# Ledger of designs, part 4: peptides against a protein of PDB entry 5X9X

Target 1, 41 residues: chain A of PDB entry 5X9X
Amino acid sequence: SSVSELEQRLRDVKNTNSRFRKALMEKENELQALIRKLGPE

## One batch from the design tools (peptide; made by RFdiffusion4, then SolubleMPNN)

Design b2_p18_3_s3
Fold by OpenDDE base, seed 4:
Structure b2_p18_3_s3 (fold): chain B 41 residues (1-41), chain A 18 residues (1-18)
Amino acid sequence: as target 1 above (41 residues)
Amino acid sequence: DELLEQIKRLENEMRELR
């Protein structure tokens, strides 16, 4: 049904959002680690 | 500098995710 399809799309969006948030957090942590190396290098 | 280049790449990737 249309409702079921919308619920599925919402789940897909939430999953995508969660994955992107995690990816951003990981990249931010990596970026900060690299920035800390700017002093000695 | 390799470190600055890596930082630049990460910043670009983060921008594309937003």
Scores: peptide ipSAE 0.052, ipTM 0.641, DockQ to the pose 0.853
Fold by OpenDDE base, seed 3:
Structure b2_p18_3_s3 (fold): chain B 41 residues (1-41), chain A 18 residues (1-18)
Amino acid sequence: as target 1 above (41 residues)
Amino acid sequence: DELLEQIKRLENEMRELR
C-alpha cells in the first residue's frame, strides 16, 4: 500500500542517516587525532 | 606535509558525506 511504501522509505532514510552520522563521527575522531599530532598550534 | 595532506583529505571526505 501507499502507507507501507512511505513507511519503508522513512526507514531507509533513517538507516542512511544513521550510517552517515557514524561515518562523520569516525572521520572527525581521526581528524582530531591528526590535529593533536600537530601540537598546540 | 604528510599530516596536513591527510587532514585535507579527511576534511574533503567529511564534506562529501554531507
Scores: peptide ipSAE 0.050, ipTM 0.638, DockQ to the pose 0.606
Fold by OpenDDE base, seed 5:
Formats: sequence, C-alpha cells, structure tokens
Structure b2_p18_3_s3 (fold): chain B 41 residues (1-41), chain A 18 residues (1-18)
Amino acid sequence: as target 1 above (41 residues)
Amino acid sequence: DELLEQIKRLENEMRELR
C-alpha cells in the first residue's frame, strides 16, 4: 500500500542517515589520529 | 607527503558524506 511504501522509505532514509553518521565519526577519528601524528612533521 | 595526502583524502570523503 501507499502507506507501507512511505513507511519503508522513511526507514530507508533513517538507516542511510545512521550509516553516514557512523562513517563520518569513524573518518573524524582517523583524521584526528593523523593530525596527532603529523605534529612535529 | 603521505600523511598530508591521507588527510586530504579523508577530508574529501567526509565532504562527500555530507
């Protein structure tokens, strides 16, 4: 039904957003680690 | 420098996620 399709779309968007947020946090952690290593160089 | 290139790549990847 149209309602079930909209509910599924909403879940898909939320899941995608959650995955992107997780990936972004992981990249931020990697970036900070690299910046700390860069220090004296 | 390898470290600077790694930082640049990460910044690009993070930008693409936003």
Scores: peptide ipSAE 0.055, ipTM 0.647, DockQ to the pose 0.766
Fold by OpenDDE base, seed 1:
Structure b2_p18_3_s3 (fold): chain B 41 residues (1-41), chain A 18 residues (1-18)
Amino acid sequence: as target 1 above (41 residues)
Amino acid sequence: DELLEQIKRLENEMRELR
């Protein structure tokens, strides 16, 4: 049904959002680690 | 230079994720 399809799309968006938030956190941590090495380069 | 390039790549990747 249309409702079931919308529910599925919402689940997909929530799952994607969760994965992207985790990826952003990991990238931020990596970025900060690199920034701490700034100086000679 | 290499470190700055790595930082630039990460900033671009983070922008694409948002």
Scores: peptide ipSAE 0.054, ipTM 0.639, DockQ to the pose 0.696

## One batch from the design tools (peptide; made by RFdiffusion4, then SolubleMPNN)

Design b2_p20_2_s4
Fold by OpenDDE base, seed 1:
Structure b2_p20_2_s4 (fold): chain B 41 residues (1-41), chain A 20 residues (1-20)
Amino acid sequence: as target 1 above (41 residues)
Amino acid sequence: SEEEKKKLEESLKELEEKLK
């Protein structure tokens, strides 16, 4: 049904959002580690 | 400096939060 299709799309968006949030968190950690390696200044 | 790095890290964090 139209409702079930919309619910599925919403679930897909939420899943995609969750995956991107995880990826961004990992990249933030990687970038911070690289920044620390630039030196104390 | 550590202060400069902190500012850079904060800027990157803010950009990533905007992409969520």
Scores: peptide ipSAE 0.023, ipTM 0.457, DockQ to the pose 0.016; fails the geometry check
Fold by OpenDDE base, seed 3:
Structure b2_p20_2_s4 (fold): chain B 41 residues (1-41), chain A 20 residues (1-20)
Amino acid sequence: as target 1 above (41 residues)
Amino acid sequence: SEEEKKKLEESLKELEEKLK
């Protein structure tokens, strides 16, 4: 049904959003690690 | 070392571009 299709699309968007958020967090963590290595320490 | 620092700076630059 049209309702079930919309619900499936919403689930797909939610899953995609979650995956992108995780990827961004991992990249940010790597950036911060490199920044610390380049620090004045 | 200065060479290691240069490599890390380049890696940072690449990651920053991927975050944009």
Scores: peptide ipSAE 0.022, ipTM 0.444, DockQ to the pose 0.012
Fold by OpenDDE base, seed 4:
Structure b2_p20_2_s4 (fold): chain B 41 residues (1-41), chain A 20 residues (1-20)
Amino acid sequence: as target 1 above (41 residues)
Amino acid sequence: SEEEKKKLEESLKELEEKLK
């Protein structure tokens, strides 16, 4: 039904959002590690 | 709308490419 399709789309958006938030946090951590490795030169 | 959907899909694609 139209309602079930909308509910599925909402679930997909929430799952995608969660995945991207995790990926962004991991990338930020990686960037911070690289910054620290670059260090005081 | 379908146009809005397309724009959102393009934005997601760009984010996915940046996160690789």
Scores: peptide ipSAE 0.019, ipTM 0.452, DockQ to the pose 0.045
Fold by OpenDDE base, seed 2:
Structure b2_p20_2_s4 (fold): chain B 41 residues (1-41), chain A 20 residues (1-20)
Amino acid sequence: as target 1 above (41 residues)
Amino acid sequence: SEEEKKKLEESLKELEEKLK
Protein backbone atom coordinates (compact mmCIF):
# COMPACT_ATOMS: atom_id res chain seq x y z
CA SER B 1 0.00 0.00 0.00
CA SER B 2 0.98 3.64 -0.31
CA VAL B 3 1.28 3.82 3.47
CA SER B 4 3.57 0.79 3.67
CA GLU B 5 5.70 2.19 0.84
CA LEU B 6 6.08 5.51 2.63
CA GLU B 7 7.00 3.69 5.84
CA GLN B 8 9.63 1.71 3.95
CA ARG B 9 11.04 4.88 2.38
CA LEU B 10 11.24 6.47 5.81
CA ARG B 11 13.13 3.45 7.15
CA ASP B 12 15.48 3.59 4.18
CA VAL B 13 16.17 7.29 4.77
CA LYS B 14 16.82 6.64 8.46
CA ASN B 15 19.21 3.80 7.65
CA THR B 16 21.03 5.89 5.05
CA ASN B 17 21.28 8.79 7.48
CA SER B 18 22.73 6.52 10.16
CA ARG B 19 25.32 5.14 7.73
CA PHE B 20 26.40 8.61 6.61
CA ARG B 21 26.63 9.84 10.20
CA LYS B 22 28.91 6.91 11.01
CA ALA B 23 31.08 7.53 7.96
CA LEU B 24 31.42 11.24 8.74
CA MET B 25 32.30 10.50 12.37
CA GLU B 26 34.96 8.02 11.29
CA LYS B 27 36.50 10.58 8.93
CA GLU B 28 36.41 13.25 11.61
CA ASN B 29 38.10 10.88 14.04
CA GLU B 30 40.72 10.05 11.42
CA LEU B 31 41.50 13.73 10.88
CA GLN B 32 41.62 14.40 14.61
CA ALA B 33 43.96 11.47 15.13
CA LEU B 34 46.27 12.73 12.38
CA ILE B 35 46.28 16.22 13.86
CA ARG B 36 47.07 14.89 17.33
CA LYS B 37 49.82 12.56 16.11
CA LEU B 38 51.58 15.00 13.78
CA GLY B 39 51.15 18.04 15.98
CA PRO B 40 51.38 21.61 14.75
CA GLU B 41 52.77 22.06 11.26
CA SER A 1 48.78 21.16 5.98
CA GLU A 2 47.43 20.64 9.47
CA GLU A 3 45.45 23.84 9.09
CA GLU A 4 43.78 22.45 5.99
CA LYS A 5 43.02 19.17 7.79
CA LYS A 6 41.49 21.13 10.65
CA LYS A 7 39.27 23.04 8.25
CA LEU A 8 38.16 19.78 6.67
CA GLU A 9 37.40 18.40 10.13
CA GLU A 10 35.29 21.44 10.90
CA SER A 11 33.43 21.05 7.62
CA LEU A 12 32.74 17.39 8.40
CA LYS A 13 31.51 18.34 11.87
CA GLU A 14 29.14 20.89 10.38
CA LEU A 15 27.77 18.27 7.99
CA GLU A 16 27.26 15.87 10.89
CA GLU A 17 25.28 18.49 12.77
CA LYS A 18 23.11 19.19 9.73
CA LEU A 19 22.21 15.50 9.55
CA LYS A 20 21.15 15.32 13.22
Scores: peptide ipSAE 0.024, ipTM 0.493, DockQ to the pose 0.020

Design b2_p20_3_s4
Fold by OpenDDE base, seed 5:
Structure b2_p20_3_s4 (fold): chain B 41 residues (1-41), chain A 20 residues (1-20)
Amino acid sequence: as target 1 above (41 residues)
Amino acid sequence: EEKRRKELEESRRRLEEELR
């Protein structure tokens, strides 16, 4: 049904958003680790 | 080590671009 399709699209968007948020968090953590490794040296 | 520092800086740059 049209309603079920809209619900599916909403789930897909939420899943995509969740995946991207996780990826951004991991990349930020990696970035910070690299910054710490660079240090003042 | 300057070489290592440059490599890490390049890696940082790539990650910053991905976060943008």
Scores: peptide ipSAE 0.046, ipTM 0.558, DockQ to the pose 0.013
Fold by OpenDDE base, seed 3:
Structure b2_p20_3_s4 (fold): chain B 41 residues (1-41), chain A 20 residues (1-20)
Amino acid sequence: as target 1 above (41 residues)
Amino acid sequence: EEKRRKELEESRRRLEEELR
């Protein structure tokens, strides 16, 4: 049904959001590691 | 090393672009 499709789309968006949140945290950690490796010089 | 610093800067730049 149309309702079931909308519910599925909402689940897909929530799953995508969760995955991207994790990816952003990992990328931020990598960025901070690179900043530290660049050093003050 | 200047070379290593430039490589890390390029990597940082690419990662910052992905975060925008």
Scores: peptide ipSAE 0.046, ipTM 0.555, DockQ to the pose 0.013
Fold by OpenDDE base, seed 2:
Formats: C-alpha cells, sequence, structure tokens
Structure b2_p20_3_s4 (fold): chain B 41 residues (1-41), chain A 20 residues (1-20)
C-alpha cells in the first residue's frame, strides 16, 4: 500500500541519517586524535 | 619531526574540509 511504502521510505531515511551521524562522529574523533598527535610542536 | 608534522597537518586539513 501507499502507506507501507511511505513507512519504508521513512525507515530508509532514518537508517541513512543514522549512518551519516556515525560517520561524522568518527571523522570528528579522528580529527581530534590527529590534533592531539600534532601537538603544540 | 617536521616531515611527520606536515603529514599530520595535511591529514587534519583534509578531514576538516570533509566535516564542512
Amino acid sequence: as target 1 above (41 residues)
Amino acid sequence: EEKRRKELEESRRRLEEELR
């Protein structure tokens, strides 16, 4: 049904959003790790 | 070491650009 398709699309959007949020968090963590390794030198 | 520092700076720059 049209409703079931909309529900599926919403699930897909939520899944992609979750993946992007995780990826951004990992990139931020990596950035901060590099900053710490770079140090004040 | 200056070489290592430059490599880390380049990596930082790339990640900062990807976060924008």
Scores: peptide ipSAE 0.040, ipTM 0.553, DockQ to the pose 0.012
Fold by OpenDDE base, seed 1:
Structure b2_p20_3_s4 (fold): chain B 41 residues (1-41), chain A 20 residues (1-20)
Amino acid sequence: as target 1 above (41 residues)
Amino acid sequence: EEKRRKELEESRRRLEEELR
């Protein structure tokens, strides 16, 4: 049904969003680790 | 070391571009 298709699309978007949020968090953590290593030396 | 610092700076730059 139209409703079930919309629900499926919403689930797909939420799953994609969750994956991207996790990836961004990991990249941010890596960035911060590099920033800490890029100290005065 | 300067070489190591430059390599880390390049890595930081790449990650910053990906986060943008």
Scores: peptide ipSAE 0.045, ipTM 0.559, DockQ to the pose 0.012

Design b2_p20_7_s4 (from b2_p20_7, 15 letters changed)
Fold by OpenDDE base, seed 1:
Structure b2_p20_7_s4 (fold): chain B 41 residues (1-41), chain A 20 residues (1-20)
Amino acid sequence: as target 1 above (41 residues)
Amino acid sequence: EYKKKVEEYRKELEKKKLEE
């Protein structure tokens, strides 16, 4: 049904968004680790 | 000394934020 298709699309978008958010958080952690190692120079 | 490397990494992270 149209409703079930919209629900599926919403789930797919949420799953994709969750994956991107996780990846961004990991990259932020890597960036912070790099900053700590490299220092301000 | 490492300012350019840190800034490049920040730019790459910001680019990924725009691509989500």
Scores: peptide ipSAE 0.029, ipTM 0.555, DockQ to the pose 0.014
Fold by OpenDDE base, seed 4:
Structure b2_p20_7_s4 (fold): chain B 41 residues (1-41), chain A 20 residues (1-20)
Amino acid sequence: as target 1 above (41 residues)
Amino acid sequence: EYKKKVEEYRKELEKKKLEE
């Protein structure tokens, strides 16, 4: 049904958003680790 | 030692922000 299709699209958007947020957090953590190793140099 | 890697990761992070 049209309602089921809209619910599916909403789930897909939420899943995509969650994946992007996780990827951003992982890259930010890795960046911060490298910055800590670099220090004041 | 990590200066180039830090800059690379900053670029990748910014790219991902634009794709989000």
Scores: peptide ipSAE 0.032, ipTM 0.572, DockQ to the pose 0.014
Fold by OpenDDE base, seed 2:
Structure b2_p20_7_s4 (fold): chain B 41 residues (1-41), chain A 20 residues (1-20)
Amino acid sequence: as target 1 above (41 residues)
Amino acid sequence: EYKKKVEEYRKELEKKKLEE
C-alpha cells in the first residue's frame, strides 16, 4: 500500500542517515587520534 | 608521516559531510 511504501522509505532514510552519522563519527575519531599522535606540530 | 594521513582524513571527512 501507499502507506506501507512511505513507511519503508522513511525507515530507509533513517537507516542511511544513521550510517552516515556513524561513519562521520568514526572518521572524526580517527582524525583526532592522528592529531594527538602528531602532537603540536 | 602523520601530516599526510591527517590531510587525507580531513578530505574524507569533508567528502562524507557533502554526501550526508
Scores: peptide ipSAE 0.031, ipTM 0.573, DockQ to the pose 0.014
Fold by OpenDDE base, seed 3:
Structure b2_p20_7_s4 (fold): chain B 41 residues (1-41), chain A 20 residues (1-20)
Amino acid sequence: as target 1 above (41 residues)
Amino acid sequence: EYKKKVEEYRKELEKKKLEE
């Protein structure tokens, strides 16, 4: 049904969002490490 | 000295945020 399809799409978006958030957190940590190594200049 | 490299990396991270 249209409702079940929309519910599935919502679950898929939430799962994708969680994966992206994890990846972004890792990249933020990497960026922070880079800044610490390279300094402000 | 490394400001441009850091800024480029920040821009790439921002791009990934927009692609979510």
Scores: peptide ipSAE 0.028, ipTM 0.552, DockQ to the pose 0.014; fails the geometry check

Design b2_p20_8_s2 (from b2_p20_8, 9 letters changed)
Fold by OpenDDE base, seed 1:
Structure b2_p20_8_s2 (fold): chain B 41 residues (1-41), chain A 20 residues (1-20)
Amino acid sequence: as target 1 above (41 residues)
Amino acid sequence: KEREEEENRRLREEIERLEA
């Protein structure tokens, strides 16, 4: 049904969003590590 | 050292805001 298709699309978007958020968090950690290396500890 | 650590903290916080 149209409703089930919309629900599926919503789930897919949420899953994609979650994956990207995880990737961004990992990049944040990487950048933070680089920042620590750039400045004196 | 302490001033630079504070600056680094501010930079990390800004990165967090941009990537959240």
Scores: peptide ipSAE 0.028, ipTM 0.431, DockQ to the pose 0.016
Fold by OpenDDE base, seed 4:
Structure b2_p20_8_s2 (fold): chain B 41 residues (1-41), chain A 20 residues (1-20)
Amino acid sequence: as target 1 above (41 residues)
Amino acid sequence: KEREEEENRRLREEIERLEA
């Protein structure tokens, strides 16, 4: 049905969003680790 | 000191790649 199709599309968008958020967080963590290595610490 | 400078250069290049 149209409702079930919209629910599926919403789930797909949420899953895609979660994957990109995770990837961004991992890249940010890597960046911060490198910054700390280059920093004055 | 030269070895440390080379390591720092490599890390800076990796930071630049992540920020691009």
Scores: peptide ipSAE 0.023, ipTM 0.409, DockQ to the pose 0.012
Fold by OpenDDE base, seed 3:
Structure b2_p20_8_s2 (fold): chain B 41 residues (1-41), chain A 20 residues (1-20)
Amino acid sequence: as target 1 above (41 residues)
Amino acid sequence: KEREEEENRRLREEIERLEA
């Protein structure tokens, strides 16, 4: 039904949000490590 | 961060309303 499709879309958005948050955190950690390695400090 | 958490909370609440 249209309602079940909308529910699925909302679940997908929530799941995508969670995955992207995790990915961004990991990439930020990687970036900080590279900055410490390649930076003048 | 707070705005993103609030948005996620709103989405969860909307899902719960639709499933009820």
Scores: peptide ipSAE 0.076, ipTM 0.657, DockQ to the pose 0.136
Fold by OpenDDE base, seed 5:
Structure b2_p20_8_s2 (fold): chain B 41 residues (1-41), chain A 20 residues (1-20)
Amino acid sequence: as target 1 above (41 residues)
Amino acid sequence: KEREEEENRRLREEIERLEA
């Protein structure tokens, strides 16, 4: 049904969003580690 | 110091890649 399809799309968007957020967090951690190396060195 | 400067350059380039 249209409702079921909309609910599925919403779940897919949420899952995609969660994956992107995790990826961004990992990249931020990498950046911070590199910044720490560039600073006190 | 030259080796340190080269390392810093490489790290900066890597940061730029991660931010892109």
Scores: peptide ipSAE 0.021, ipTM 0.431, DockQ to the pose 0.012

## One batch from the design tools (peptide; made by RFdiffusion4, then SolubleMPNN)

Design b2_p26_6_s3
Fold by OpenDDE base, seed 3:
Structure b2_p26_6_s3 (fold): chain B 41 residues (1-41), chain A 26 residues (1-26)
Amino acid sequence: as target 1 above (41 residues)
Amino acid sequence: SEEERRLLEELLRKTEELRRRLAELA
């Protein structure tokens, strides 16, 4: 049903956003580590 | 409901933002 499809889409997008947030955090941490390595210190 | 539809739209916008940020680091 339309209601069931909407609820499924909500679950899917919440899951997708959680995965993207995790991936972004990991990439940002990797980038910051490289910046510290290549920094002037 | 309309509230659920609005939430979906907001979450989809956030998905696009996160995808763009991730692409900049890929």
Scores: peptide ipSAE 0.197, ipTM 0.775, DockQ to the pose 0.037
Fold by OpenDDE base, seed 1:
Structure b2_p26_6_s3 (fold): chain B 41 residues (1-41), chain A 26 residues (1-26)
Amino acid sequence: as target 1 above (41 residues)
Amino acid sequence: SEEERRLLEELLRKTEELRRRLAELA
């Protein structure tokens, strides 16, 4: 049904959003750690 | 080096920008 299709699309968007948030968080943490390792040089 | 640090800072800024874009859509 149209309702079930829209619910599925919503789930897909939420899933994509969650994955993107996780990826961005990991990249931010990685980059911050690397910046700290480089120091003031 | 300074060049490496600048690059990492630029990449960090880019990830923050992408996070903001995602948050606007969430």
Scores: peptide ipSAE 0.122, ipTM 0.651, DockQ to the pose 0.019
Fold by OpenDDE base, seed 4:
Structure b2_p26_6_s3 (fold): chain B 41 residues (1-41), chain A 26 residues (1-26)
Amino acid sequence: as target 1 above (41 residues)
Amino acid sequence: SEEERRLLEELLRKTEELRRRLAELA
């Protein structure tokens, strides 16, 4: 049903959003590590 | 419901924003 589809889409988007948040955090951490390695320190 | 639809649309916008930020860092 339309309600079931909406609930499924909501779950899927929440999951995708969480995955992207995690990936972004990992990329930020990677960037910070590179800055420390390549920076003046 | 209308509330669920609005929440879905908000999360879709956030997902696209996160995707763009990730692409910028990749």
Scores: peptide ipSAE 0.137, ipTM 0.738, DockQ to the pose 0.036
Fold by OpenDDE base, seed 5:
Structure b2_p26_6_s3 (fold): chain B 41 residues (1-41), chain A 26 residues (1-26)
Amino acid sequence: as target 1 above (41 residues)
Amino acid sequence: SEEERRLLEELLRKTEELRRRLAELA
């Protein structure tokens, strides 16, 4: 039904957002590590 | 419900924002 489809879509989007947040955090951490390596020292 | 629909739309916008941020770092 339209209701069950909407509920499923909400679950799917929440899961996707959680995965994207994790991936973004990891990439940001990698970037910050590289910035520190390329710093003045 | 209208609340669920509005929440879905908001979360979809957030998904696209996170995707763009990730692409900029990739």
Scores: peptide ipSAE 0.176, ipTM 0.764, DockQ to the pose 0.037

## One batch from the design tools (peptide; made by RFdiffusion4, then SolubleMPNN)

Design b2_p27_1_s1 (from b2_p27_1, 12 letters changed)
Fold by OpenDDE base, seed 4:
Structure b2_p27_1_s1 (fold): chain B 41 residues (1-41), chain A 27 residues (1-27)
Amino acid sequence: as target 1 above (41 residues)
Amino acid sequence: LLKKLEEERKTLERFEKELEELEKKLE
């Protein structure tokens, strides 16, 4: 039904946001580690 | 190079905050 499709879309958006948030945090940590390793320049 | 990486990190931090706000709106 239209309602079930909207509910599924909402779940998909929440899942996507969670995945992207995790990926961004991982990349931030990676970049921070590289900055610490290579110095402030 | 490292300056660019730092700017990228700052950009990622902004995106993380935006995603967090969106997550809260979906609750």
Scores: peptide ipSAE 0.036, ipTM 0.521, DockQ to the pose 0.740
Fold by OpenDDE base, seed 1:
Structure b2_p27_1_s1 (fold): chain B 41 residues (1-41), chain A 27 residues (1-27)
Amino acid sequence: as target 1 above (41 residues)
Amino acid sequence: LLKKLEEERKTLERFEKELEELEKKLE
């Protein structure tokens, strides 16, 4: 049904959002590590 | 290191924009 299709799309978006949140956090940590290594340079 | 820093910054900016768009769709 159209409702079940919309529910599936919503689940897919939620899963994508969760993956992006995790990736963003990992990249933020990498960025902070690089900033610490770079220092005043 | 500066090049890597810039690459990571660009990556973060892309992910932040995409995340914002997804969150708006969930509202």
Scores: peptide ipSAE 0.034, ipTM 0.519, DockQ to the pose 0.614
Fold by OpenDDE base, seed 2:
Structure b2_p27_1_s1 (fold): chain B 41 residues (1-41), chain A 27 residues (1-27)
Amino acid sequence: as target 1 above (41 residues)
Amino acid sequence: LLKKLEEERKTLERFEKELEELEKKLE
């Protein structure tokens, strides 16, 4: 049904958001590590 | 339901942009 399709789309978007949040956190950590490494330069 | 879906989509778009900006800073 249209409702079940929208519910599935909502689940898919939430799952994608969770993956992007994790990727964002990893990139933020990588950036901060590089900043600390290059800080004394 | 449509409102919730739209809010989640907007959140995803913000994360995509922020991730892209961080990736550019690492280049």
Scores: peptide ipSAE 0.046, ipTM 0.553, DockQ to the pose 0.069
Fold by OpenDDE base, seed 5:
Structure b2_p27_1_s1 (fold): chain B 41 residues (1-41), chain A 27 residues (1-27)
Amino acid sequence: as target 1 above (41 residues)
Amino acid sequence: LLKKLEEERKTLERFEKELEELEKKLE
């Protein structure tokens, strides 16, 4: 149904946003690790 | 270089917060 399709699209958007959030957090952690490794330069 | 990496980290942190707010709106 049209309602079911809209609900599925909403779930897909939520899942996509969650994946992007995870990727951003992983990149933040990577950058923090590099900063700690290189020291105050 | 480290200054640029720090600014990039801050930018990513802002995007994380924006995504979190979007996730809350989808609840």
Scores: peptide ipSAE 0.036, ipTM 0.522, DockQ to the pose 0.751

Design b2_p27_3_s3
Fold by OpenDDE base, seed 2:
Structure b2_p27_3_s3 (fold): chain B 41 residues (1-41), chain A 27 residues (1-27)
Amino acid sequence: as target 1 above (41 residues)
Amino acid sequence: MREELLRKIEELRKEMQELEKKIKENE
């Protein structure tokens, strides 16, 4: 039904955003590690 | 080596910006 389809779409978007947020966190951690490795130079 | 780190940092910054944009668009 239209309702079930909309519910599924909403779930898909939320799941996708959760994956993006996780990826963002991982990249932030990597970024900070690289910045520290770069040093004061 | 330093140049490589700087390149990777810039790459990550761009990727992070893209992710943030996608998240915002889906919200």
Scores: peptide ipSAE 0.591, ipTM 0.893, DockQ to the pose 0.797
Fold by OpenDDE base, seed 4:
Structure b2_p27_3_s3 (fold): chain B 41 residues (1-41), chain A 27 residues (1-27)
Amino acid sequence: as target 1 above (41 residues)
Amino acid sequence: MREELLRKIEELRKEMQELEKKIKENE
């Protein structure tokens, strides 16, 4: 039904954003590791 | 190589900006 389709689309967007936020967090952690490796120079 | 680290950092920053943009667009 149209309601079921809208609910599915909402779930898909939420899941996609959750994946993006997770990927962003991982990249933030990698960035901090590289900054530490770079040192004060 | 320090220059390689700097290039990787910049690459990550660009990827992070793209993710932030996509998150904002989906909200």
Scores: peptide ipSAE 0.589, ipTM 0.893, DockQ to the pose 0.789
Fold by OpenDDE base, seed 5:
Structure b2_p27_3_s3 (fold): chain B 41 residues (1-41), chain A 27 residues (1-27)
Amino acid sequence: as target 1 above (41 residues)
Amino acid sequence: MREELLRKIEELRKEMQELEKKIKENE
C-alpha cells in the first residue's frame, strides 16, 4: 500500500543515516588514534 | 615521516564533513 511504501522509505532513510553515523564514529576514532600517533613534534 | 599521518588526518576530516552534510540533508 501507499502507506506501507512511505513507511519503508522512512525506514530506509533512517537506516542510511544510522550507517552514516556509525561511519562517522569510526572515522572519529581513527582520527584520534592518528592524532595521538602524530605526537607533539 | 609525519606527512603521511597529516595526509590521512586531512582525508578523514574531509570524509567526516561530507558524512555530517549527508546526515543533515536526510534529517
Scores: peptide ipSAE 0.589, ipTM 0.892, DockQ to the pose 0.805
Fold by OpenDDE base, seed 3:
Structure b2_p27_3_s3 (fold): chain B 41 residues (1-41), chain A 27 residues (1-27)
Amino acid sequence: as target 1 above (41 residues)
Amino acid sequence: MREELLRKIEELRKEMQELEKKIKENE
């Protein structure tokens, strides 16, 4: 139905954004680790 | 090497900016 299709689309967007936020967090953690490795030089 | 770290840092910064843009567009 139209309602079920809209609900599915909303879930897809939310899931996509959730994955993006997770990837962003992982990249932030990696970035901070690399900055620490870089040192004060 | 230091140059490799700097390259990876810049790559990550660009990827993070793109993710933030995509998140904002979906909100």
Scores: peptide ipSAE 0.590, ipTM 0.893, DockQ to the pose 0.786

## One batch from the design tools (peptide; made by RFdiffusion4, then SolubleMPNN)

Design b2_p29_3_s3
Fold by OpenDDE base, seed 4:
Structure b2_p29_3_s3 (fold): chain B 41 residues (1-41), chain A 29 residues (1-29)
Amino acid sequence: as target 1 above (41 residues)
Amino acid sequence: SKKLLEEIERLRKEMKEIENKIAENEKLM
């Protein structure tokens, strides 16, 4: 049904954002590691 | 090094792109 499809799309968006947030965290960790290489803390 | 700085900038750009995608998706919710 249209309602079921909309609910599915909403879940898909939420799941996609969850994956994006995880990827973002990984890049932040990588960035922090590289920044530390720039000089002493 | 120059390469290190370039990699940092690439990461910053990629992070911005992801953040933009998240923000756009948040508008759908």
Scores: peptide ipSAE 0.594, ipTM 0.890, DockQ to the pose 0.675
Fold by OpenDDE base, seed 3:
Structure b2_p29_3_s3 (fold): chain B 41 residues (1-41), chain A 29 residues (1-29)
Amino acid sequence: as target 1 above (41 residues)
Amino acid sequence: SKKLLEEIERLRKEMKEIENKIAENEKLM
């Protein structure tokens, strides 16, 4: 593969991980909200 | 609440799966 193709694949992986991190953050926030319901803060 | 605890466990598992995918992708970089 060319350097350009490798760079594109790297960007694709980074973009995918960016989306994963966003999803993870949303789940972390949801989890935190549920945990707060378990008892007094 | 049993439902609340089950939802928490579901989220924890889903988060772990995402973290594993992120980690595997980071190995490619």
Scores: peptide ipSAE 0.595, ipTM 0.891, DockQ to the pose 0.692
Fold by OpenDDE base, seed 2:
Structure b2_p29_3_s3 (fold): chain B 41 residues (1-41), chain A 29 residues (1-29)
Amino acid sequence: as target 1 above (41 residues)
Amino acid sequence: SKKLLEEIERLRKEMKEIENKIAENEKLM
């Protein structure tokens, strides 16, 4: 049904964004590690 | 090093792209 399809699409978007947020966090951690490698110099 | 800076910039770009995708998806909700 239209309702079930819309609900599914919403879930899919939320799940996709959840995966994106996880990837973003991992990249932030990597970025911080690389920035620390730069040192104070 | 140059490689280190390039890697940092790559990550910054990728993060921005992900953030943009998240933002666009949030507009659908």
Scores: peptide ipSAE 0.594, ipTM 0.891, DockQ to the pose 0.726
Fold by OpenDDE base, seed 1:
Structure b2_p29_3_s3 (fold): chain B 41 residues (1-41), chain A 29 residues (1-29)
Amino acid sequence: as target 1 above (41 residues)
Amino acid sequence: SKKLLEEIERLRKEMKEIENKIAENEKLM
């Protein structure tokens, strides 16, 4: 139904954003590791 | 090093692109 389709689309967007946030976190971790190499050490 | 800084900038740009995609999707919700 139209309602179920809209609900599915919303779930898809949320799931996609969840995946993006995970990827973002991984990149942040990588970035922080590189930033630590810029330290005084 | 130069390579280190370049890698940092690459990551920053990639993160910005992801953030933009998240923001666009949030407009759909």
Scores: peptide ipSAE 0.594, ipTM 0.891, DockQ to the pose 0.733

